# Designs tried in a protein design run: peptides against a protein of PDB entry 4CIC. Part 28

Target 1, 148 residues: chain A of PDB entry 4CIC
Amino acid sequence: KVSTKGHYGVQAMFDLAQHFGEGPVSLKSIAERQGLSEPYLEQLIAVLRKAGLVKSVRGAQGGYILAREPRDIKVGDIIRVLEGPIAPVESVSQDDPEHSLKFDFSVTKSVWEKVKKSIEEVLDSITLADMLKDAEEAQMAQGYMYYI
Target 2, 147 residues: chain B of PDB entry 4CIC
Amino acid sequence: KVSTKGHYGVQAMFDLAQHFGEGPVSLKSIAERQGLSEPYLEQLIAVLRKAGLVKSVRGAQGGYILAREPRDIKVGDIIRVLEGPIAPVESVSQDDPEHSLKFDFSVTKSVWEKVKKSIEEVLDSITLADMLKDAEEAQMAQGYMYY

## One batch from the design tools (peptide; aimed at target 1 K1 S3, target 2 V2 S3)

Design b2_p16_6_s2 (made by RFdiffusion4, then SolubleMPNN; from b2_p16_6, 6 letters changed)
Fold by OpenDDE base, seed 3:
Structure b2_p16_6_s2 (fold): chain B 148 residues (1-148), chain C 147 residues (1-147), chain A 16 residues (1-16)
Amino acid sequence: as target 1 above (148 residues)
Amino acid sequence: as target 2 above (147 residues)
Amino acid sequence: SLTEGSILTIPEEGPL
């Protein structure tokens, strides 16, 4: 499972992408739209800001903006910032190296490495711009469904 | 991350695949070879047996065998049995439907569904027979490195 | 609660 942290981080970044070019967005407004607690969002935004994905704007109309264009931010970038490297398996603590047949461990490890690679490929193939496009297409489809 | 349960379950099933056709293997011997606690392995094997992936053999040479040939058991089958459906995200409890903009939720959900599908495709593409072959190839490669 | 088994559970870094 992508952690709730990764999930909410992607939601918050997507909200900022929807407002990209409109100026700074308040944390309160993001929290309200995304159904997030404001304190939890503050923690996420602090990490994302430190990683250079988000910028804070100061002033009366202060808030946050994406630090890059939506097309230049992959979902994989957001996940790596919030959760670190995508690991397919919990690191079985190497605490008992004596009894693990090294060979069987290597074969099972290769399965999880294939899973990791597959996840990375998917998350690195999706940008915030792709998500914006998917959102627009879905909104258009819903609009047509109400007119028929 | 695949849980430790899924990881160890695949290891235990792979151990049974390596001994497929040789007769029943004791839980103790699997636990020793795979570096697993025997009590933990008992829990895994109980689930795998209930799902029909493993059979218990009774008697003095009692133990466990694969219930099917290694080629007929996917890694995805093992994971689904042990962990249930592959979910890419923790179900954010739908407990507060009122404040979630339904639209943004749908787009983020689609990302995770793509991740889910990708994981399922990988895990369903690998059988225990494929793992056995990879093991044999790796062992042959190591054998050639020592000559 | 059936912990819906998610393969992608990134371990919480245990407390250092």
Scores: peptide ipSAE 0.036, ipTM 0.803, DockQ to the pose 0.124; fails the geometry check
OpenDDE base, seeds 1, 2, 4, 5: peptide ipSAE 0.033, 0.032, 0.034, 0.033; ipTM 0.802, 0.805, 0.804, 0.809; seeds 1, 2, 4, 5 fail the geometry check

Design b2_p16_6_s3 (made by RFdiffusion4, then SolubleMPNN; from b2_p16_6, 6 letters changed)
Fold by OpenDDE base, seed 5:
Structure b2_p16_6_s3 (fold): chain B 148 residues (1-148), chain C 147 residues (1-147), chain A 16 residues (1-16)
Amino acid sequence: as target 1 above (148 residues)
Amino acid sequence: as target 2 above (147 residues)
Amino acid sequence: SLTEGSILEIPAEGPP
């Protein structure tokens, strides 16, 4: 499961991608469009800004913009920034020494590593530009469905 | 993340695969080899048994066996039994109507569906027999490193 | 404690 943080982070970044080249977008407008609380979005944007995926623009028409073109931002980049490295298995909290995975059987670990690699490959294969294209194609398909 | 339940379930099933054809294995012996608590393993085995992946053998030499050959049990089958369907996104608890994903943008959903499909394909491509083979190859490689 | 990001968060039913 992508965390709520990762999910909303991708939504917020996609909103900024849809407005790329139109100037800075206010947090309020993103929050309203994406159905996010403004305080929660502020936390997400702060992390994304610190990672250099988003820029803050100051002034009366200030807000946020993508720091890179949509084609240069992978979904995997957003997820890694918000959630850290993709872990296929929950790290059993090291705090219970009795539940220390004493026999981390190399074989079971290899299964989870294959899953991790597969997730990374998928997330790194999808850019915000690909998502924009998919949105345009979906809108065109809906438009054609109203003309039939 | 595969839950602790899924992870330990795969370990327990792999232990049973290593002993496949040797007769029933006690929960105690599985728990000792896999570093699991016996009560926790009992819960896992109960679910796996109900799903028809494991059989209970009764008697003085009773215990558990795989219900199918290791080649006929996918890792994906074990995970689906223990964890349910692989969900790429946490279901935001429907109970907070303000956090209703009003705009479940079809596009963002499609990203998570691609992730789901990829995970399912990987987990469904790996059998307990594949894991046994990988273990044998790893043991042979270690044996060669000691010479 | 940086909660290690769980891409596959299966809700850990906490132990009872």
Scores: peptide ipSAE 0.035, ipTM 0.805, DockQ to the pose 0.375; fails the geometry check
OpenDDE base, seeds 1, 2, 3, 4: peptide ipSAE 0.034, 0.033, 0.033, 0.033; ipTM 0.800, 0.803, 0.800, 0.801; seeds 1, 2, 3, 4 fail the geometry check

Design b2_p16_6_s4 (made by RFdiffusion4, then SolubleMPNN; from b2_p16_6, 6 letters changed)
Fold by OpenDDE base, seed 4:
Structure b2_p16_6_s4 (fold): chain B 148 residues (1-148), chain C 147 residues (1-147), chain A 16 residues (1-16)
Amino acid sequence: as target 1 above (148 residues)
Amino acid sequence: as target 2 above (147 residues)
Amino acid sequence: SLTEGDILTIPEEGPL
């Protein structure tokens, strides 16, 4: 499960990609289109802005834009910004110091490292431009079903 | 993050694989070797037993065994039993019915489906027998560094 | 950190 934060962060970034080149988008309009609360979106956008994936535009038509072209933003970049490094295993909380025998089972660790690598490869293979293309293809396919 | 449950479940199943063919292993001995609490391990083993991955053996040398050979148990099988289906996205809890606009953003969903498929392919490609082999290779490599 | 638990953690259904 991508956290709700990662999921909604990718949705918000995809909304900004759909409007790339049209000027700044208001948080309200993103929230309405993506089914997000505006306060929650403000928190996500603050993190994405701090990481340099989003820019704030001031003025009467103020809002947010992508800081880079959609082709230059990977889904993996968004997830790493919002969630941090793709960590396979939860660090077993140190709260039980007696039973946190770090059985550094190298073999079990290697399983999770393989999973991590596979996730990273997938997320780093998908750009916001790829997502835009997939959306256009889906709209064309739906359009054809309405004309048949 | 594989949940602590999935992580420890794979460790417990791997311990049973290391003892496969030697007879039943006590929960106490698994707990000691894997650094798990015995009560927590009892809960994991109960789920794994109900799913038919583990068998309970009764008697003076009672305990648990793998219900199948290590080659017939995938890591993906263990994770699906303990955690259920590999879900790429948390089901947004229905608790905010107003904001659970099912924006079935097919495109965002497709990203998570690609991630899901990739995880499933990895976890279904690794058996307990593969893990045993990797452990033997690691022990041999360490043995060669000590000689 | 996209954690494996983020990908694999079923929220424990709270005790009903």
Scores: peptide ipSAE 0.035, ipTM 0.792, DockQ to the pose 0.228; fails the geometry check
OpenDDE base, seeds 1, 2, 3, 5: peptide ipSAE 0.032, 0.026, 0.030, 0.024; ipTM 0.788, 0.787, 0.788, 0.787; seeds 1, 2, 3, 5 fail the geometry check

Design b2_p16_7 (made by RFdiffusion4)
Pose (drawn by RFdiffusion4):
Structure b2_p16_7 (pose): chain A 133 residues (1-84, 100-148), chain B 132 residues (1-84, 100-147), chain P 16 residues (1-16)
Amino acid sequence: KVSTKGHYGVQAMFDLAQHFGEGPVSLKSIAERQGLSEPYLEQLIAVLRKAGLVKSVRGAQGGYILAREPRDIKVGDIIRVLEGSLKFDFSVTKSVWEKVKKSIEEVLDSITLADMLKDAEEAQMAQGYMYYI
Amino acid sequence: KVSTKGHYGVQAMFDLAQHFGEGPVSLKSIAERQGLSEPYLEQLIAVLRKAGLVKSVRGAQGGYILAREPRDIKVGDIIRVLEGSLKFDFSVTKSVWEKVKKSIEEVLDSITLADMLKDAEEAQMAQGYMYY
Amino acid sequence: PLDSGPVLEIPPESPL
């Protein structure tokens, strides 16, 4: 199960990545395109801004823009920002979960927003039918 | 975050794997060794039994034992047993989560109870210090 | 009965 915060955090950061070259966009526009609740997005952006992942701009087309290029933002970075008598007895079971954790970390660190932009272009494109191999 | 059911399901199955050669053990004994609540364990075992992963034995010193050898039970098998207008718009974000899901499935399918038994022996051993 | 949800939650759900 993916948490609401992980899904919406990545969605919103990806929407900003899709508008990075064009410039700032409003939070309202992000919420509209992504189907997110504005109040929740406002809170999410506030954390991402404190983390240096997004920045606000005061322009006419003010609004929000990525604070780092998409190629320099791993999905794992976004997730890391959003997340927060005695004796020793080794648990092999817990070691299995550590392996699960490590593999997730590896996948999320292997994908950047730039990679997602490239995938978005390839997957949602159109072309003459003869070119589908 | 790992659910209580995944953690306790794997713990209980591994405890049975550690006692597979010796024979049946009571549910009370599993709960005691693993620090589990007996009521929760009983419910858990019932599902595992229906799935053919564990079997009850009448015996006298009867109890429960694995229904398949440890080498034939993947951790992923245990997890899978315990778990249960319109338009199209592709979501690249959801594709990331699919990749995460695939990697978890791969890790859990690559580890059997036999692998866990081997790891348990190696990690919880004692030996002359010169061999470290 | 046991919970029918996923074994893993990623990231763990919590307030921002």

Design b2_p16_7_s1 (made by RFdiffusion4, then SolubleMPNN; from b2_p16_7, 8 letters changed)
Fold by OpenDDE base, seed 4:
Structure b2_p16_7_s1 (fold): chain B 148 residues (1-148), chain C 147 residues (1-147), chain A 16 residues (1-16)
Amino acid sequence: as target 1 above (148 residues)
Amino acid sequence: as target 2 above (147 residues)
Amino acid sequence: SLSKDDILEIPEERPL
């Protein structure tokens, strides 16, 4: 699962990328643009800040900025920070030690490892800079549709 | 994360693939081999049967068989039956019409569509026959480590 | 196929 946390985390990071170089962005403004609650966004930003993807700026015009350039932040980096290691399957095995799935069939595990690897490759191939470019291209395409 | 339902569904289908051509397999025997509860397995098998991936055989030696050859069942087919369409993100938008995420930024959606496509490609590239082959190769490799 | 519920785990908001 890309959790709602991962999804909204990518949205919030993308919002910060769109404002990169313009100075600090308030959580309120991110929340308003991305349709997120401020309290939820505060939790996301706290995690992202602790991981060194976001910096806080203090002052009257304080807020948050990306800690790195958009090209240096992969979607995979954001997801790993918010969700931990990309796991394709919830490990069923933690809570019921007696239902130790004795036959953790190496074969079924290998299927999920292939899925994991594929997800990682995709998410690590997309940067915030790629997302910015895609947004610009989409906006240009929309602009052309309004002029027709 | 693949659901427990998807995971166990693939395990149950793989067990049926290992016994393909040997006749009907009892739910009890599948449950014992795969470490599943019989009631849970009954629910999985009911869904898989309705989707035409599994057949029930009646009689004293009744049970379940694959409805198709292992090569004709993809892991992707099993997961689509159990979980529905592979969607990387639940559309947050269904329940709260007022919190219409107005900026359903096409860009973030496109990221998840790329992830979806990649998962689909992987799961549609793996058949139960491929899994059988991998199991045989693994068993041979283990056999060589004991000698 | 990862379920929608498996690719986007909406963490159930633990009720506060």
Scores: peptide ipSAE 0.030, ipTM 0.797, DockQ to the pose 0.230; fails the geometry check
OpenDDE base, seeds 1, 2, 3, 5: peptide ipSAE 0.024, 0.023, 0.027, 0.023; ipTM 0.795, 0.798, 0.801, 0.795; seeds 1, 2, 3, 5 fail the geometry check

Design b2_p16_7_s2 (made by RFdiffusion4, then SolubleMPNN; from b2_p16_7, 8 letters changed)
Fold by OpenDDE base, seed 1:
Order: structure tokens, then sequence, then C-alpha cells
Structure b2_p16_7_s2 (fold): chain B 148 residues (1-148), chain C 147 residues (1-147), chain A 16 residues (1-16)
């Protein structure tokens, strides 16, 4: 399961992508649109800002913007910033080197490495620009369903 | 992250696959080989047995066996039994239907559905027989490094 | 504590 942190981080970044080029967006407005608590969003945005995915803008119309264009931000980049490296298995402590566990460990590890690679490939194949396009296509499809 | 339950469940099922055709394996012997606590393994095996992936054999040489051939058990089957449906995202409670959240929710949901599908495809592409083959190949490769 | 890298982590339902 993508953690709540990863999930909400992608939602917040997508909200900023939808407003890209319109100027700074307040945390309050993002929180309201995305159904997030403002304090939780502040924590997410702080991490995303430190990673250089988001910029803070000061002033009366201050807030946050994407630090890069939506096409230059992968979902995988957001997840790696918020969650760290995509690890499909918890590193069971390598504490006991002596027992015959090494071999069975290698085969099961290879399964989880395949899962990891697959997740990384998917998340690195999706940009915020791809998500914007998917949103526009979905909106047009819904609009067409109202006219038929 | 695959839960500890999923991880250890795959290890226990793989141990049973390595001994497939040799007769019943004791939980104690599986626990010792896989570095699992016997009480924890009992809980895992109970779930796997209820799902029909493992059979209990009674007698002096009693224990557990795979209920199906290793080729007929996918890693995905083990994970679904132990973890339930592979959900890439926690179901954020659908509680508030009213707010404009539906659209943004749909796009983000589609990302996680793509991740889910990818995980399912990988886990459903790997059988216990594939894992046995990978183990044999790794053992042969190590044996060749010693000569 | 959400552990880092929990993309596949099913939150263990803490036993109540």
Amino acid sequence: as target 1 above (148 residues)
Amino acid sequence: as target 2 above (147 residues)
Amino acid sequence: SLSKGDILTIPEERPL
C-alpha cells in the first residue's frame, strides 16, 4: 500500500500542477480542494519544498508553486521524496549471518526485487503532465456524457 | 512494502515447495530453516490451510504439505490469501461524497490502479516452481564458482 | 509511525 503520505503527496502535487502558470496557490486552497488537513499538508509541502519539487512564494498572494514543469516531475520522484527508496520488503535485519538462511533469502529477495522494479517503472513512467492530460480526457468524457 | 506476513508466508510456502514429494514437513523444521518463530508460522499455516494452499497430514511423521503442485501456486495467490486483495493505496474512506474531490481522486486513483495491476502481474507471473528453478540455477552458479 | 518505503505496506491493523 502506498502510504497515506505518498497518496496525499501526489494529490497535493497534482493540485499544484493543475494551477501551474496561474501563480502561487495557498495551502488552505489545496487542503480544501484535496480534502487534506492543512497541518498535514504543511508537513508534506515542507518535505517537497526541501527536495526542490515545490517553491514557496512570498507576498499577499503568496503560497506554493511547482518548482519544475509538470512534465519534469514523475510520480516516482514524488514518492521517493516522501517515502524514500521504494522498498517492496522491509529489510529483515541481516543480523544472523551464520544460518543457512542465505539461499532461501536470495530467492524470496529476487521476487521482491522484481516487484520493486515493476513499481518503479510504472511510477517513473507517469508525470504530472500525464496526470493533467488524463484529467482533461476524463473531463471531456464526462462532458460528452452530459450532452448525449 | 509487502507485510512481514506476506514475506514470511512466501518463505514458508517456498520451504514446502522445496520438500514437495518428500512427505509431510514439521512446522518446527520449517521454522528452523526459514528463521521464523514456530507460533507465528502456526498462524500463517492456519490461514494458508484454510485457503487450500497447504494440507495437514496426521501421524508420527505428520506435518504439512503443499495442497497443489508448486507450478499451480502463484506468489500472487499466497499474497492474496495472507494480505487480501493487493491494494496499492489504503482505501481512504469514501466517506465524503459531496466535495469536488471526485475528479482529482479519479486521476490519482488511476495511478494507484496502474501500480496495483503491475504488482499483480508480477506476482501472478511467478510460481513456486519458478522459485524452485531460480534456486537450482543459483545453487549451480555457486557450485561453479567453487571449481 | 509510517515506516519509510511503505508503498506495499498494508498497515497492520494494530490489534485494538
Scores: peptide ipSAE 0.036, ipTM 0.805, DockQ to the pose 0.154
OpenDDE base, seeds 2, 3, 4, 5: peptide ipSAE 0.035, 0.035, 0.035, 0.032; ipTM 0.809, 0.807, 0.810, 0.811; seeds 2, 3, 4, 5 fail the geometry check

Design b2_p16_7_s3 (made by RFdiffusion4, then SolubleMPNN; from b2_p16_7, 7 letters changed)
Fold by OpenDDE base, seed 2:
Structure b2_p16_7_s3 (fold): chain B 148 residues (1-148), chain C 147 residues (1-147), chain A 16 residues (1-16)
Amino acid sequence: as target 1 above (148 residues)
Amino acid sequence: as target 2 above (147 residues)
Amino acid sequence: SLSKGDILEIPEERPL
């Protein structure tokens, strides 16, 4: 399960991708479009900004922009920034050294590492540009269904 | 993240797979080998038994056995029994009908569905028999490093 | 009490 934080972080970054090249977007406008509270979005944007995925623009028309082109931002980059490393299992406290020595633990760990790798591969294969393309394709498909 | 419940459930099922064909294993012995509390293991085994993955054997040498051969039990089957459907996102309460209508929501949802599908494919590709084989291979590799 | 479906338990919002 992607956390609500990861989910909304990807939504906010996708909103910024949709407005890429149009100039800075206000947090208020992102919050309204994505159905997020402005204070919650401020926290997300602060983390994303600190990680260099988002830039703040100052001035009367100030706001936020993507720090890179949509093609240069993977979903995996957003998730790693917001949630840290993709952990397949909640770390059962590595502090039980007795469990780490059991052979069975190594085999079960390898299952979760395979899951982790699979998630990472998927999230690193999807850019904000891919999401923009998927959005355009879905909008066209819906538009065609109204004209038929 | 697989929950602790899913993780320990797979460990308990793997322990039963290692003893498959040797007869019924006591919950106490599984708990000791896997480093689980016996009461916690009882709860896990109750769910697994209800789902038909484990059988209870009664008698003086009673305990639990796998209900099927290790090759016929996927890791995905164990996880689905213990945790339910693999959900890629915590259900943001589907009760916000206003969010479901936004185009952006559909695209972001598709990302998480791709993640879900990938997890399901991995977990459904691994059986308890595959885990037994991986265990044997790792034991052999460690044995060769001591000589 | 581990909730059903926590396969991708990304830690809940610890308030930053």
Scores: peptide ipSAE 0.028, ipTM 0.804, DockQ to the pose 0.474; fails the geometry check
OpenDDE base, seeds 1, 3, 4, 5: peptide ipSAE 0.027, 0.027, 0.025, 0.028; ipTM 0.793, 0.800, 0.798, 0.801; seeds 1, 3, 4, 5 fail the geometry check

Design b2_p16_7_s4 (made by RFdiffusion4, then SolubleMPNN; from b2_p16_7, 7 letters changed)
Fold by OpenDDE base, seed 4:
Structure b2_p16_7_s4 (fold): chain B 148 residues (1-148), chain C 147 residues (1-147), chain A 16 residues (1-16)
Amino acid sequence: as target 1 above (148 residues)
Amino acid sequence: as target 2 above (147 residues)
Amino acid sequence: SLSKGDILEIPEEHPL
């Protein structure tokens, strides 16, 4: 499962993609549009900024912008920045040495590696530009439903 | 991420698959081979039994067996039984009504549905019989490295 | 099913 952090991170990055080229967006405006708490969004944006996916602009009209074009940011890039490597299994906490998975049985590991690879392929196949296009297509489809 | 529950559930089911046709396997023996606590395994097996993936055999030689052949049990079946539907995202707890995802924005949802579908396809493509075959191939490959 | 923390923690809608 993508954490709430990954989910909200993708939402925040998508909001910035929708405003790409319009100048800096305030955290408050992103939080309001995406239904996020501003303090939580501030933490997400701090991580995304440190990873070079977001830029901070200073001034009265300051805020945040995408650091790259929407086509150059994959969903997989956002998830890896926020959650780290896409791991298919929760690491059983090594902290219980008695319950340490002594048998990391190669076969069960291979199942999870196949799952990991499949997730990575999907997330790396979707850019913020693809999401923008899907949003436009969905808006057009809704627009057509209101005109019928 | 597959939960520890899903991971250990697949390990326990794989152990039962390795002994399929040999009769009932004790929880103790599964726990020892798979490095699981017996109490934790008992909880997993109870769920798997209730779902009809495992059968309990009573008697002095009692224990557990697969309820179906290894070829008829997908990894996806085990995971759905233990963890429920393969949900790609944690639903943000609706318990904070102020943080309720008002905009379940269709586009972000579609990304996660694509991820879900991809995971389901992988997990539904792998049976316990496929895992048995992979184990035999791995053992043969190791056997060739020791000669 | 991938655990909560990894892919998408969709909170289980507890069926009411």
Scores: peptide ipSAE 0.028, ipTM 0.794, DockQ to the pose 0.120; fails the geometry check
OpenDDE base, seeds 1, 2, 3, 5: peptide ipSAE 0.027, 0.026, 0.025, 0.023; ipTM 0.786, 0.793, 0.792, 0.787; seeds 1, 2, 3, 5 fail the geometry check

Design b2_p16_8 (made by RFdiffusion4)
Pose (drawn by RFdiffusion4):
Structure b2_p16_8 (pose): chain A 133 residues (1-84, 100-148), chain B 132 residues (1-84, 100-147), chain P 16 residues (1-16)
Amino acid sequence: KVSTKGHYGVQAMFDLAQHFGEGPVSLKSIAERQGLSEPYLEQLIAVLRKAGLVKSVRGAQGGYILAREPRDIKVGDIIRVLEGSLKFDFSVTKSVWEKVKKSIEEVLDSITLADMLKDAEEAQMAQGYMYYI
Amino acid sequence: KVSTKGHYGVQAMFDLAQHFGEGPVSLKSIAERQGLSEPYLEQLIAVLRKAGLVKSVRGAQGGYILAREPRDIKVGDIIRVLEGSLKFDFSVTKSVWEKVKKSIEEVLDSITLADMLKDAEEAQMAQGYMYY
Amino acid sequence: LVLAVDESKLDVALVL
């Protein structure tokens, strides 16, 4: 199960990545395109801004823009920002979960927002039918 | 975050794997060794039994034992047993989560209870210090 | 890791 925070955090950062070249966009526009609740997005952006992942701009087309290029933002970075009598007995079971954790970390660190932008272009495109192989 | 069910399901199955050659053990003994609540364990075992992963034995010193050898039970098998207008718009974000799901499935399918038994022996051993 | 988590108390957006 993917938390609301993780899903919406990545969705919002990806929407900003899709508008990075064009410039700042309003939070309202992000919420509209992504189907997110504005109050929740406002709180999410506040953390991402403190983390240096997004920045606000005061322009007419003010609003929010990525604070780092998409190629320099791993999905794992976003997730890491959003997340917060004695004796020793080794648990092999816990070691299995550590392996699960490591594999997840590996996948999320292997994908950047730029990679997601490239995938978005390839997957949602249109072309003449003869070119589908 | 790992659910209580996944953690306790794997712990209980591994305890049975550690006692597979010796024979049946009581549920009370599993709960004691693993620090589990007996009521929760009983409910858990009932599902595992229905799935053919564990079997009850009448015996006298009867109890429960694995229904398949440890080498034939993947950790992923245990997890899978315990778990249960319109338009199309592709979500690249969801595709990321599918990749995460795939990698977890791969890790859990690559580990059997036999692998865990081997790891348990290697990690919790004692030996002359010169051999470290 | 966080183990023994009661998932009914979690806020979940996706189930895969």

Design b2_p16_8_s1 (made by RFdiffusion4, then SolubleMPNN; from b2_p16_8 with V2E A4D L10E)
Fold by OpenDDE base, seed 5:
Structure b2_p16_8_s1 (fold): chain B 148 residues (1-148), chain C 147 residues (1-147), chain A 16 residues (1-16)
Amino acid sequence: as target 1 above (148 residues)
Amino acid sequence: as target 2 above (147 residues)
Amino acid sequence: LELDVDESKEDVALVL
């Protein structure tokens, strides 16, 4: 499961992608469109900004923009910034350092590594540009259903 | 992320797979081998038993066995029993029923559905028999490194 | 203004 933080972080980044090239958008406008609390969005944006995925613009028309083009931002990049490394299982191994020395070739660990790899491959295969395209295709499909 | 419940559930099921055909194993012996608390393992085994993945044997040599052969139990079956459907995101949509009516073709939802599908495919591709084989191969590889 | 961060402590255990 992606945390609420990862989920809303991807939503906020997608909102910024939809407005890419239109100039800076206010946090208030993103919060209103995405159904997020403004304080929560401020925390997300602060992390994303520190990671260099978002830029702040100052002034009367100030706000936020994507720091890179939508095609140059993977969903995996957003998730890694917000949640850290995609870990399928919380490493149960932190609490017992003495059991750390057994080369516990935990066959169970290999299962979780396979899951991790699959999630990484999926999230690294999807860009914000792919998401924009999928949104356009869906709008076109809805438009066609109203004309039939 | 697999919950601690899913993680330890797979460990317990794998322990039962390693002893498949040797007869019933006690919860105490599983707990000791897997580094689990016995009360926690009792809760896991109760759920797995109710789902028909494990059987209890009664008597002096009583305990638990796999209800099916290791090849007939997928890791995905264990996870679905312990955690329910593999959901990549908690459905944020429960709290606001009024916003439910917009066909929020959330492009974000499609991302999470792709993640879900990928996890399901991986977990459904791995059986307890595959895990047993991987363990045997690893033991052989360790044996060869010492010679 | 103590923003009651609704610590909905739902440990969103990243349930894989």
Scores: peptide ipSAE 0.021, ipTM 0.779, DockQ to the pose 0.103; fails the geometry check
OpenDDE base, seeds 1, 2, 3, 4: peptide ipSAE 0.019, 0.019, 0.021, 0.019; ipTM 0.778, 0.782, 0.782, 0.782; seeds 1, 2, 3, 4 fail the geometry check

